# Peptides against a protein of PDB entry 6EJA: the designs that were tried, part 147

Target 1, 276 residues: chain A of PDB entry 6EJA
Amino acid sequence: VEYMPANPVRIAFVLVVHGRASRQLQRMFKAIYHKDHFYYIHVDKRSNYLHRQVLQVSRQYSNVRVTPWRMATIWGGASLLSTYLQSMRDLLEMTDWPWDFFINLSAADYPIRTNDQLVAFLSRYRDMNFLKSHGRDNARFIRKQGLDRLFLECDAHMWRLGDRRIPEGIAVDGGSDWFLLNRRFVEYVTFSTDDLVTKMKQFYSYTLLPAESFFHTVLENSPHCDTMVDNNLRITNWNRKLGCKCQYKHIVDWCGCSPNDFKPQDFHRFQQTARP

## One batch from the design tools (peptide; made by RFdiffusion4, then SolubleMPNN)

Design b2_p24_2_s2 (from b2_p24_2, 12 letters changed)
Fold by OpenDDE base, seed 3:
Structure b2_p24_2_s2 (fold): chain B 276 residues (1-276), chain A 24 residues (1-24)
Amino acid sequence: as target 1 above (276 residues)
Amino acid sequence: SAEEQEELERNQKELQALPDDESF
């Protein structure tokens, strides 16, 4: 890309990783690494081997840091949202990292565009926030996500405690848990003391898969609502063969479906996608 | 939907509980 924006956006990539898949993480890291961006990596509290590997990487690159705190996260756990929120706070407190966008990534997700294209695009739309909505019946979404249910994360399990009501006056939305958020909105989410942010943080502390809905809901009901773009600029790979099964009953009192990790063979998908 | 299923599955995989490996 020949176009170099005069003030290119700098991205804080937040990676939440677990297990022993150091090779997978290394592949992802190499694919997204650029000297002008920042990488903040959270390793699950239980993944000490991976943590050591990530620490080694962080020592090699000045723009890579590892969270000094570590959470034990489970599938569908509210702790994932806590991880993002805490990482956002940390990143805002890092005055030596002038990032403009927050982007979460896993080994299964890649930007649709090249780094240069992504930077050019985000530099043009630096005041926007990119979240992908489910694009279907919202009532069905609420039911399927269990947003009308109360969950508690405890002992590596999401316990279903009972039914709850969605707060009145709140337009609930959600979809993809992959988002591109500008610094201004991250600041709002992190530091606002308004009723919306306060109540939503509380509400989503007892929510299954909170990252799929929290930021959407907060954004759409906030003074920043006009900055929403219904696109996350991501390609997510899914294993269609697995289907939706109650395979995670051991860790959550709910049924859901499993995503696929990105494989090198899936690279053609990026080439086929001309537009987000 | 297939998309909803995929998203749920993604979160399931990302948040899968792992055995404690503090011994390493």
Scores: peptide ipSAE 0.008, ipTM 0.411, DockQ to the pose 0.038; fails the geometry check
Fold by OpenDDE base, seed 1:
Structure b2_p24_2_s2 (fold): chain B 276 residues (1-276), chain A 24 residues (1-24)
Amino acid sequence: as target 1 above (276 residues)
Amino acid sequence: SAEEQEELERNQKELQALPDDESF
């Protein structure tokens, strides 16, 4: 029996997109589009062609909006976190969009569930937050992510400035930069003035790949810590050969992994992974 | 690729570790 929830959750999908992959974006958008959800799209400041295309799409759908502001995001850049945080604020201020969950997507991410399955699941667990942890030695994670290093984003580059200490009493965690956050937690992150949120925003403004750790760390150290689920309900194309090389060394004074774009052939695989 | 397949399998296993829902 297909469980249809009596009060289905509505999702704000935040799409952070760049480059010229308009066709790929269009395919992904069609796959995730539903009339009951909301789509908030940030296009990189440098991607003017894509921005024009996305604007055209947004005019066709009432539940699709494009950020009026645009950041120049770089791989590993702190500006990516700023993009999410500003998007969260914008979405909370949109009183005409009653969303229950925040889900971030890129051209390299695809939901592993059908819309109905995703909505049913999230409707049952609407008070939970879904963040996938690295599941390894945390000390090793800190070192590999460079969390004990100070970075500065300047001139489209992440500069490594030196060493830093992790704030005392903070349990740092992280993993996937793909997350499903409930509105309540997003409100907390956006509007809380407590020491945790304030200090973490400051700390992560000088962090490499902050989106992979910020929300995990804030959640786990917050009064909302009991709402964490160690799963992001996504499939990400992690090609180690392409994504874990120092391919962005010219942009970042560090080596790390990033998700790679899906190939058209990959879309067929995603449909097969959906549980019946 | 083998790596992609492994990732898919991991994700499936992780989803199975979540509480059962009627939608699954």
Scores: peptide ipSAE 0.006, ipTM 0.330, DockQ to the pose 0.032; fails the geometry check
Fold by OpenDDE base, seed 5:
Structure b2_p24_2_s2 (fold): chain B 276 residues (1-276), chain A 24 residues (1-24)
Amino acid sequence: as target 1 above (276 residues)
Amino acid sequence: SAEEQEELERNQKELQALPDDESF
């Protein structure tokens, strides 16, 4: 008998999707859908077919909405962070959606735990934020991520403009761009006018892969730093043997290590949530 | 687009990169 919490948390799932993977998205959506949660879907500006499909889905479910705005996002692009930040603002302005946690997903994500397990866990730790750090030497991380480099997103490319300094007094951290953030922290990130949030928003507007570091850095340097949990509750396998390849050099003026794709064999590890 | 696919692949890979030992 899974312990049902007396006051279960409600989750805002933010889906950032692109391309033609409508079938994959549909499968993922069905796997994660629950009536008590909220689904806010951003479709890349260039993905018109997918957008039409997602709109159709949103009309069928009262707890599914599509962003009225659409950005053209690229791998490693600063626009991805902008997408999350704007989505956070939108979700906070939706007074009819009383969500407690923000969780980002892509079309390639698949739940590894049941909804009940996730809700039970988050209900127990409702005051915490779950961000996975790189767990390595921070100086190496900074160099690898290019945080000391200035990038400009333009024409679907991340242009490296030169070197920059990391703001003084800021402990930079990062790792996974998958996170579980409580509403309180999202409110802080969205509405705070303090120097930290303001400077970090500016800094990360010119950052490669900003979502991998922005929320970590803001959280750890904020009054909410004690709510940090070094776990994003995601199953990701970094295959160390897959060396850093410049696979996306045509999109980004940087060479980094990309995480490995899910193998079909990994599907057996996914617990299917009860379909509605 | 190829770019969109690459982003999706990146996101997928990142999901796979976290160790299974995440105990809820």
Scores: peptide ipSAE 0.007, ipTM 0.437, DockQ to the pose 0.061; fails the geometry check
Fold by OpenDDE base, seed 4:
Structure b2_p24_2_s2 (fold): chain B 276 residues (1-276), chain A 24 residues (1-24)
Amino acid sequence: as target 1 above (276 residues)
Amino acid sequence: SAEEQEELERNQKELQALPDDESF
């Protein structure tokens, strides 16, 4: 039984969007919009048409803002992490937006659970951070992710420059690039000047797929390590026929696949509370 | 505009993730 929280959490949704998925984004936005939450939208620098559309939306809602800066990102590029980190800073500096949780979304994401379910759950666990680990051999993960390799993002490409060592004393972890982070941890990541945060920001600025590992690694090696929950409450793929597989172990499911994977006929499936 | 369309198409291609099976 879901309880009604006395002090419901307020969520800052950070949407990182690109391409031509305007209709999909609009549908997703309508599905997740609530007056008590906040929406901060980054549109890829190369997506001007989408940017204009998003600006129009932001003018209609007081709790929707668009990043005044725009990055050209590639999936798996270091710039994606930079986008999240800068968005976090911006959100912390917005004193008029008292958010409790940070949640990242793409245009391809869609909620499987209701807002009430999400809010109730997060309100119960407001001191926790939700990051899904890979659940595999860590050495294999490091190799697969290329964490022992140095990359440089340039000209919309990740250039491999050579080998590197993982910093001594750091337990590297990772998995999903979808996460739910509480404000306290976001503050730590944003403003801490300790060796961990400083070194990890530098390390991950030359990392492939940094968002899949940075927050995991920082959290697990930080004073906040006891707040980790190995569940991101998200499903990356909603349509099994398109190669998407939903995980049944998640308590609250939010799905997102490729921006081009959504079909009109799939819309009705999103209304189902049951996992596929 | 046509220019925006070309830019969007380029963006879509450039935003593709690197293959997971890439050898390092």
Scores: peptide ipSAE 0.010, ipTM 0.387, DockQ to the pose 0.038

Design b2_p24_2_s3 (from b2_p24_2, 15 letters changed)
Fold by OpenDDE base, seed 4:
Structure b2_p24_2_s3 (fold): chain B 276 residues (1-276), chain A 24 residues (1-24)
Amino acid sequence: as target 1 above (276 residues)
Amino acid sequence: SEEEEKELEENLELLRSEPDSESF
C-alpha cells in the first residue's frame, strides 16, 4: 500500500563509478535526482575524465558531493567494500546531510519504481534494512563466492593466497551487492567496536566480492538481525547470455558474474523520478 | 505480527521485479 508520508525519508545515494560512460551516468543521475536526497559520488582513481565530469555536476547541485579520496577499485576487489565503508563514515560525519537511508548505485543499477513509490515505501519501513539473499544452497554459495578462500588485492588483481575458515558462530549470507540500509545500521557498521563488526571487517578485507556478503552477514549476526528484509528493491542489468564464466580471470583468481552497463533500449524498463 | 508481515509482503510485491541473478 502506497501512502504519502508526513515525514518522508531522505536517501543518501552512493554512486561508485568508473570508466568513460559519462553519458550513461548522466542519464542515470537525471533519472534518480531529487532535491530532497543526497548524492555522494566516488570515481575510480584511474577515471580522470569521468572525475572531471562528475565534479562539474557536483558544482551545480548543493546536494551532490564527490569523494575527496579516490580508490582504484577492481571488479570483485576488497577495495570496493572499503569504498562503501569509507563513504558511510563520510556521510555520517556530514551533519548537514540528514539522510535516513543509504543506497548504493552503479551505472548499471536503477531503482525499479518512481521516487515517490520508493520514498513512500521506505518511509513506511524506515526501521528495516533491505538486502537480497542468493536464495540458493548456502554451502554452494560459500564455495562459489570463495568465502573459504583467502584473497589479497594487490596491483589491480585479487590474488588467491590459500584456504581459510569461516569464523565460528557466524552464519554467512549474501547475494546482491545492491542494498538499502537505514542510518541506524550504517552507524552500527561504522562505529561499533563489538567482536562481530571487528572480525567481519578483518575477514572481508581478504574476501572476493565482499559487498555481496559483508552487510548480509553482519546484519544477520548482529542485534539488528530482525530488521532484515530479503529484497533490495532494485534491478541490476545482468546479461544472461554471457552467463557466469571466467571472463575476469586476468584480474581475479576466481570466476564469477559481473553486471553489464545499461543500453539506451533498457531505459524504458525504469520509471524516472520527477525532478522538482 | 502476522498482519504486519503480510502487509510488508504486499508492499514488497509492488516494488518487486525479477530477482537479480547475482552470484558466481
Scores: peptide ipSAE 0.006, ipTM 0.369, DockQ to the pose 0.058
Fold by OpenDDE base, seed 5:
Structure b2_p24_2_s3 (fold): chain B 276 residues (1-276), chain A 24 residues (1-24)
Amino acid sequence: as target 1 above (276 residues)
Amino acid sequence: SEEEEKELEENLELLRSEPDSESF
């Protein structure tokens, strides 16, 4: 029996999915579903079959919604960040969904922790934001990520246009594009009109792999910088059987597959009180 | 470095390729 917090956090899970493999997503969804959390699903504009399937699921559960807008996204494209930012705004405007944390997931993720463990942990550290940094030389990271290069996303492709300068006074950071963000920080990112947020949104709209760096950079340069924890606390594991066909890369997988920092043997798979 | 540029180009190539299919 695990500790139950007095005021348990509620999680908004944001899923950005594409393709035709609906069965894999269904398995993952069933594994992570809990009645006390919220699930907001974006389906790629080109994935109409999957969209229909997801809509069907959303009609069955009051805490599952599908984005009414759809983008043609590519993993690592600027549109992915736009998708997250818009979903954050939507979630903040949903007054009937009192979520405390924002967590992004892909179809390749599979839970390796129990819901109770996750909720207990986040309830204890509800004022923190969990972002995993690259842990390497930052200058090398900038070059490798192409942060000093200008990109344009068009027709589901990233076009390299040339060189650019990183804004002065900004400490750039990044790493994993999997994060756990508290509502307060999401509110800041969504509604702040300060120079930092405004400039970073503009900067990262022309950035390759923006989700790997945007939130890190904004957080570290913001008034919320003291809330950063250099750990994304991956609660899901990269599972090829669940549809991930890409090779692992140290920072992120191009298919959205990110191996968990925790060993599967250390944790039990998600146990939900009310599974569909 | 040349290696870093190569990695960047590889990343770009991946992004320009056919997106991988996700499923659930």
Scores: peptide ipSAE 0.026, ipTM 0.598, DockQ to the pose 0.074; fails the geometry check
Fold by OpenDDE base, seed 3:
Structure b2_p24_2_s3 (fold): chain B 276 residues (1-276), chain A 24 residues (1-24)
Amino acid sequence: as target 1 above (276 residues)
Amino acid sequence: SEEEEKELEENLELLRSEPDSESF
């Protein structure tokens, strides 16, 4: 018997898609679709055919919407972060969509866990945020990610302009660009006017692969830092399994305990300690 | 390091591909 929580979380799936992978998207969508969740799809500005296809899908399902705005995004570009941030704002303004978690996906993703497992797990840990850190030398990570360098997105390319310093007093972190964020934290990121959020939005607007670090850094330096779980519970890349070439992205599959078998005593091994 | 720099450059090169060129 599958565990059914009394108050199951509802998920806002944000799909950022581009190219001509309509079939793959359809397969992924069918695999993740559930009537109790919400699907907000951004199609790259340059992907008009895909946009038309996605619009057709959105008309068939009341819990599927397409962003009325479209950006020319690249995975390593600041525009991707902007896409997520704007999507978050949109979703918060959709009062008819009572979602509890924000989960980002691409067309190449495919679920490795059942909906029931995911919902059960997130319902148990609805106050937590799930981000996977790199788990290595942070200084090396900074260099490798170019966080100490200034980038400008132009013509679907990230141009390196020069060196920069990490903001003082900020503990930078990052890893996977796949995350599960609770509504409360999304609200904080979206509407907070504190120095942290403001500075980080500015900093990451000139950052390579910003989605791999922005939410980690903001969360860990925020009043919500104690909600950090160093695991993104994530979905696999279907194309990678098929041996297809994919854009550079950090996809970290969940290799921990099954959500159904997850016990409170096991939680601490994934939870990050609050930073002083 | 030079290796890290090379990796960064390689990543940047990957970002030069047109999205519509992808077919999966």
Scores: peptide ipSAE 0.019, ipTM 0.517, DockQ to the pose 0.056
Fold by OpenDDE base, seed 1:
Structure b2_p24_2_s3 (fold): chain B 276 residues (1-276), chain A 24 residues (1-24)
Amino acid sequence: as target 1 above (276 residues)
Amino acid sequence: SEEEEKELEENLELLRSEPDSESF
């Protein structure tokens, strides 16, 4: 029997999209759409056609908005983190959107639960943050991710400039760049002026694949560290038979799929996962 | 190590690669 929460959490889904396959995106959107949640969509600055299409969709739904700002993002670039951080700020400033959780989605990794199951689960653990760690040697992770290297994003490329030191006293962690963050932690990340948040924002502005590590690192070194759950509730090995490709296997085990690979029925898939 | 450097280069390559499809 599924638990029906008395006070169900509402989710802000942040989508960072690019390309031209608007029909595919629309199908995916319809599959994950729910009236009780919120959808904040960033369209790559270079994807004008998609932007027009997404804008049109957003006008049809009161709980769908498109970022008024647009970045030219590259996957794994520092700009991606900036996109998330700015989106978080925007969402916190939207007083008419009472969201409880921040979730980023892509075609590569989807929630393993139906909407009802996801909401029920998150409602039970509304004070927790779900970030999947790499589960390996941290020193190796640092080296492999180049966290001890200085990068600069320029002209849609990450340039390796040299070596740097990990800030002393900081426990660096990371893994999946797909996360479920509660509003309280998002507020902390967005508005805190403490040394941790300030320094980490600066540090990760010169980091490769920052979204895979920033939130993990900040959370684990913050007063909110006890809210860490080493699980992002994402489906692994998602529809491999449909042509999905596994991505970032060296960090986490998940498979990426194109929007066209998904059918509405696929979103109702139930899988068992570890619970906090 | 050389292996770790290779993996780093692979990560860098991901940035250079064109997306296979539109991302959502």
Scores: peptide ipSAE 0.053, ipTM 0.616, DockQ to the pose 0.083; fails the geometry check

Design b2_p24_2_s4 (from b2_p24_2, 11 letters changed)
Fold by OpenDDE base, seed 5:
Structure b2_p24_2_s4 (fold): chain B 276 residues (1-276), chain A 24 residues (1-24)
Amino acid sequence: as target 1 above (276 residues)
Amino acid sequence: SEEFERELEENLAELQSEPDDEPF
């Protein structure tokens, strides 16, 4: 019998999906759906068929909604961060959805814990934010992520324009773009007009893979810095040999790693493997 | 340059322990 907390947290799951993830999305959604949580789904502007399918699902469940706006997102694109930020704003404006945590998901991502375990854990640590850091030399991280480079998203491509400086006084950090953020921090990121949030939003609008660093950097430099937990409680289908290559040169002036799509046979792995 | 891109690929491969971006 799993311990049920007296005041269990409710989770807003934000799914950012595109056409290739149709079958995976269906499987994942079925596996993660719970009546006490909320699901907010953004479908890429170019994925009309998937959008129609997701709309059908949203009509069947009162706690599932689809973004009324749609962006054309690309791998590594700054628009992905914009999608998260706008989703956060939308979710905060939904007064009928009393969520406590924001969790982003893709079709290739799966929680490493059961719903009960996840809820119990987050209920115990409801004041914390869970972001996985790279855990290495920060200078090397900056270079590897291209944070000292200026990128422009245009015409479904991330153009490398040149070098840039990281704002003074900012400790840049990052790692995984999978995170669990409490409502309080999401409110801060969404509504704060302080210099940190303003500058970082601007800075990361010209950043490659912005979601891997934006929330880490903002959190660690904010009044909420003491709420950082170096764990994201995630598992994805990761195969370095398959996922790490220059396969996206057509959309990004950079090289990196991408996740592999999970298969039904991978489900067992999701339950057994603990990977932050 | 191709050399620069290769270096970046290697750097990113070393840094990333989990997939972060949804591929297109």
Scores: peptide ipSAE 0.009, ipTM 0.435, DockQ to the pose 0.231; fails the geometry check
Fold by OpenDDE base, seed 3:
Structure b2_p24_2_s4 (fold): chain B 276 residues (1-276), chain A 24 residues (1-24)
Amino acid sequence: as target 1 above (276 residues)
Amino acid sequence: SEEFERELEENLAELQSEPDDEPF
């Protein structure tokens, strides 16, 4: 009998989906669906067929909603970050959805662990945020990610405008664009008017692949920095297993330890490896 | 760097495809 925590966390799954892969999405959705969680689905503005399919699903389940707004997102574009940020705001405004964690997914994702395992783990570490860093030379990461470059998203394309400087005093970090964020941190990112959040939102609005770095950077430089765990505890890319080309190669480290492998002793180690 | 430019161009090329045309 897997010990069900007395106060199990409830998860808001944010699904950002595009294309024509309705069957894959349905399969993934069935695999992750649970009555105690919440599902908020953004369908790309250009994916009308998929949008219709997702709307049909949302009508069948009370804990499934579709974003009333739709962006034309490109995976490397700033619009992806905007999608997450707006979704976070929406979810915080949904008072009838008492979620504790935010988890982003795509149609290509598939759960590696059971719901019970995930919930048990997150319930134990409900005050933590899980983001996987690149684990490499930071200067090289900055260069490869183009964080020192200015980009503009226009007409579903990322245009390079020129060079820029990283703000002084900011420790830039990043890695996987898959993260597990607790409600408290999401509230901070959404509603804080401090210089950090404000400047980073602006900075990342002109950033390539902003979701791979924004939340890492904000978290590490925030009053919540001690809540960072350098692991995203995440799911597999199903499309990769099927040999399908992903539209974009995400920096996703799936080889991390499973939630079940974490012992309390390991937690302290993760905090120490977190860049202060 | 030339390497960065090449990688960027490759990434951008992948991003230019219309989502509706790409089977997931």
Scores: peptide ipSAE 0.007, ipTM 0.400, DockQ to the pose 0.055; fails the geometry check
Fold by OpenDDE base, seed 1:
Structure b2_p24_2_s4 (fold): chain B 276 residues (1-276), chain A 24 residues (1-24)
Amino acid sequence: as target 1 above (276 residues)
Amino acid sequence: SEEFERELEENLAELQSEPDDEPF
């Protein structure tokens, strides 16, 4: 019998979506929708069709909102981090939405736990932050992620400018760009003016795939470091054959991988990864 | 370098391909 918490956590789901995957998004949304949670959806500035569709959905639910601002996010772009940070600020300013956890999703991401399981789990560990680390040699991670390289997002392109140094005294970490962050840590990231947050925001504004490392690095070097849990509760459709062929080389001066849309043939993965 | 880019792709793929569902 699954534990039902007396004071269940409420989740702010931040969905960052683009393209024309409206049907897939709708399926995912239906799967994760609950009346007690909140859904804040950013649609890429260039995805007008999807934006119209999402707006229609948002009008049907009081706990669904669409960002009034829209960024032109690109694969691997620093703008993705900006999108999350701005969304966090917005959500903190929404006093009528008493959320306890921040969870980011894309159209290619799916929760591997039921709502009850997720809520029970997060309610038990409400003071923790869930960030999956790379689990490898950190020096190798830095090199392979290009964290010692300087990038600039401009004109919907990530330009590689040259080399840079990792800030002294900072333990850089990273891994999955899917995270579950408690409100307290989100408040810290959003409103802190300490050197760590300030410097890391600056550093990661010139970073490729910043969402895979920013929150990890900030958390581990912050007063909140003891709240880190090396885990997340998501499955991402990651097909190396499709996602790792320099598909976005035209918009990024680097090669990398991107999550793929779920296909019916991928449904077996949910059974393999979902643990009762 | 092309080698570095390839290594980056491989690394990124590995980071995202593993299930993150281990119980705490």
Scores: peptide ipSAE 0.006, ipTM 0.389, DockQ to the pose 0.151; fails the geometry check
Fold by OpenDDE base, seed 4:
Structure b2_p24_2_s4 (fold): chain B 276 residues (1-276), chain A 24 residues (1-24)
Amino acid sequence: as target 1 above (276 residues)
Amino acid sequence: SEEFERELEENLAELQSEPDDEPF
């Protein structure tokens, strides 16, 4: 018997999409769509065809909106974090959308849990934030992510400018760029003027793959640190041999890993790892 | 520079040495 919460949480899904994967997006959207949730979609500035398609969808559903602003994002770019932060601000300013949780998705994402399961779970833990940590040596994480390096996003490239120091007194953490954040924490990140948020926004504006670390680091060093749950309730298909590349002189002056699409043969992994 | 390329190779090797599966 699925637990039906008396006061079910409502979710703001933020979709950051690019390219020509309109069919994939449609499938994903159909899989996650529910009348009680909200969908805020950012389409890459360069993806005009996709933007037109998404606009068409948004006109059909009252709980679907498209960002009036569009950013040109690159893999690993700092602009991705800016996209999330601006989306968070927009969603907080939408007084007609009473959402309780912020969840980011891409066109490649697929829901592991049913809507009912997700809502029941989040309703039970509505005061928690779900971020998956790397779960390994933190020094190694810093090194591999290049967090001790200064990057500048310019002309669709992440330029490595030099070395930098991690701010004193900050415990850096990170892992997955997929997260489930409660409204209260999103409000904190968006509107707080404390030194932590201010410094971290500045720091991560020059960071490679900032979404994999920013929210973790801010949360763990904030007054909200006790709300951390080391789980993002998602499964990502990783193949490091295929997904890890150095893209210097092309996109980024560093190396990084990207997830792969799930194949039918990977389905067994969903059953094994989908443990809350 | 050669040093830059070496650094990237080392970084890549480190990234690829990690397991594919992330534990939940």
Scores: peptide ipSAE 0.209, ipTM 0.721, DockQ to the pose 0.559

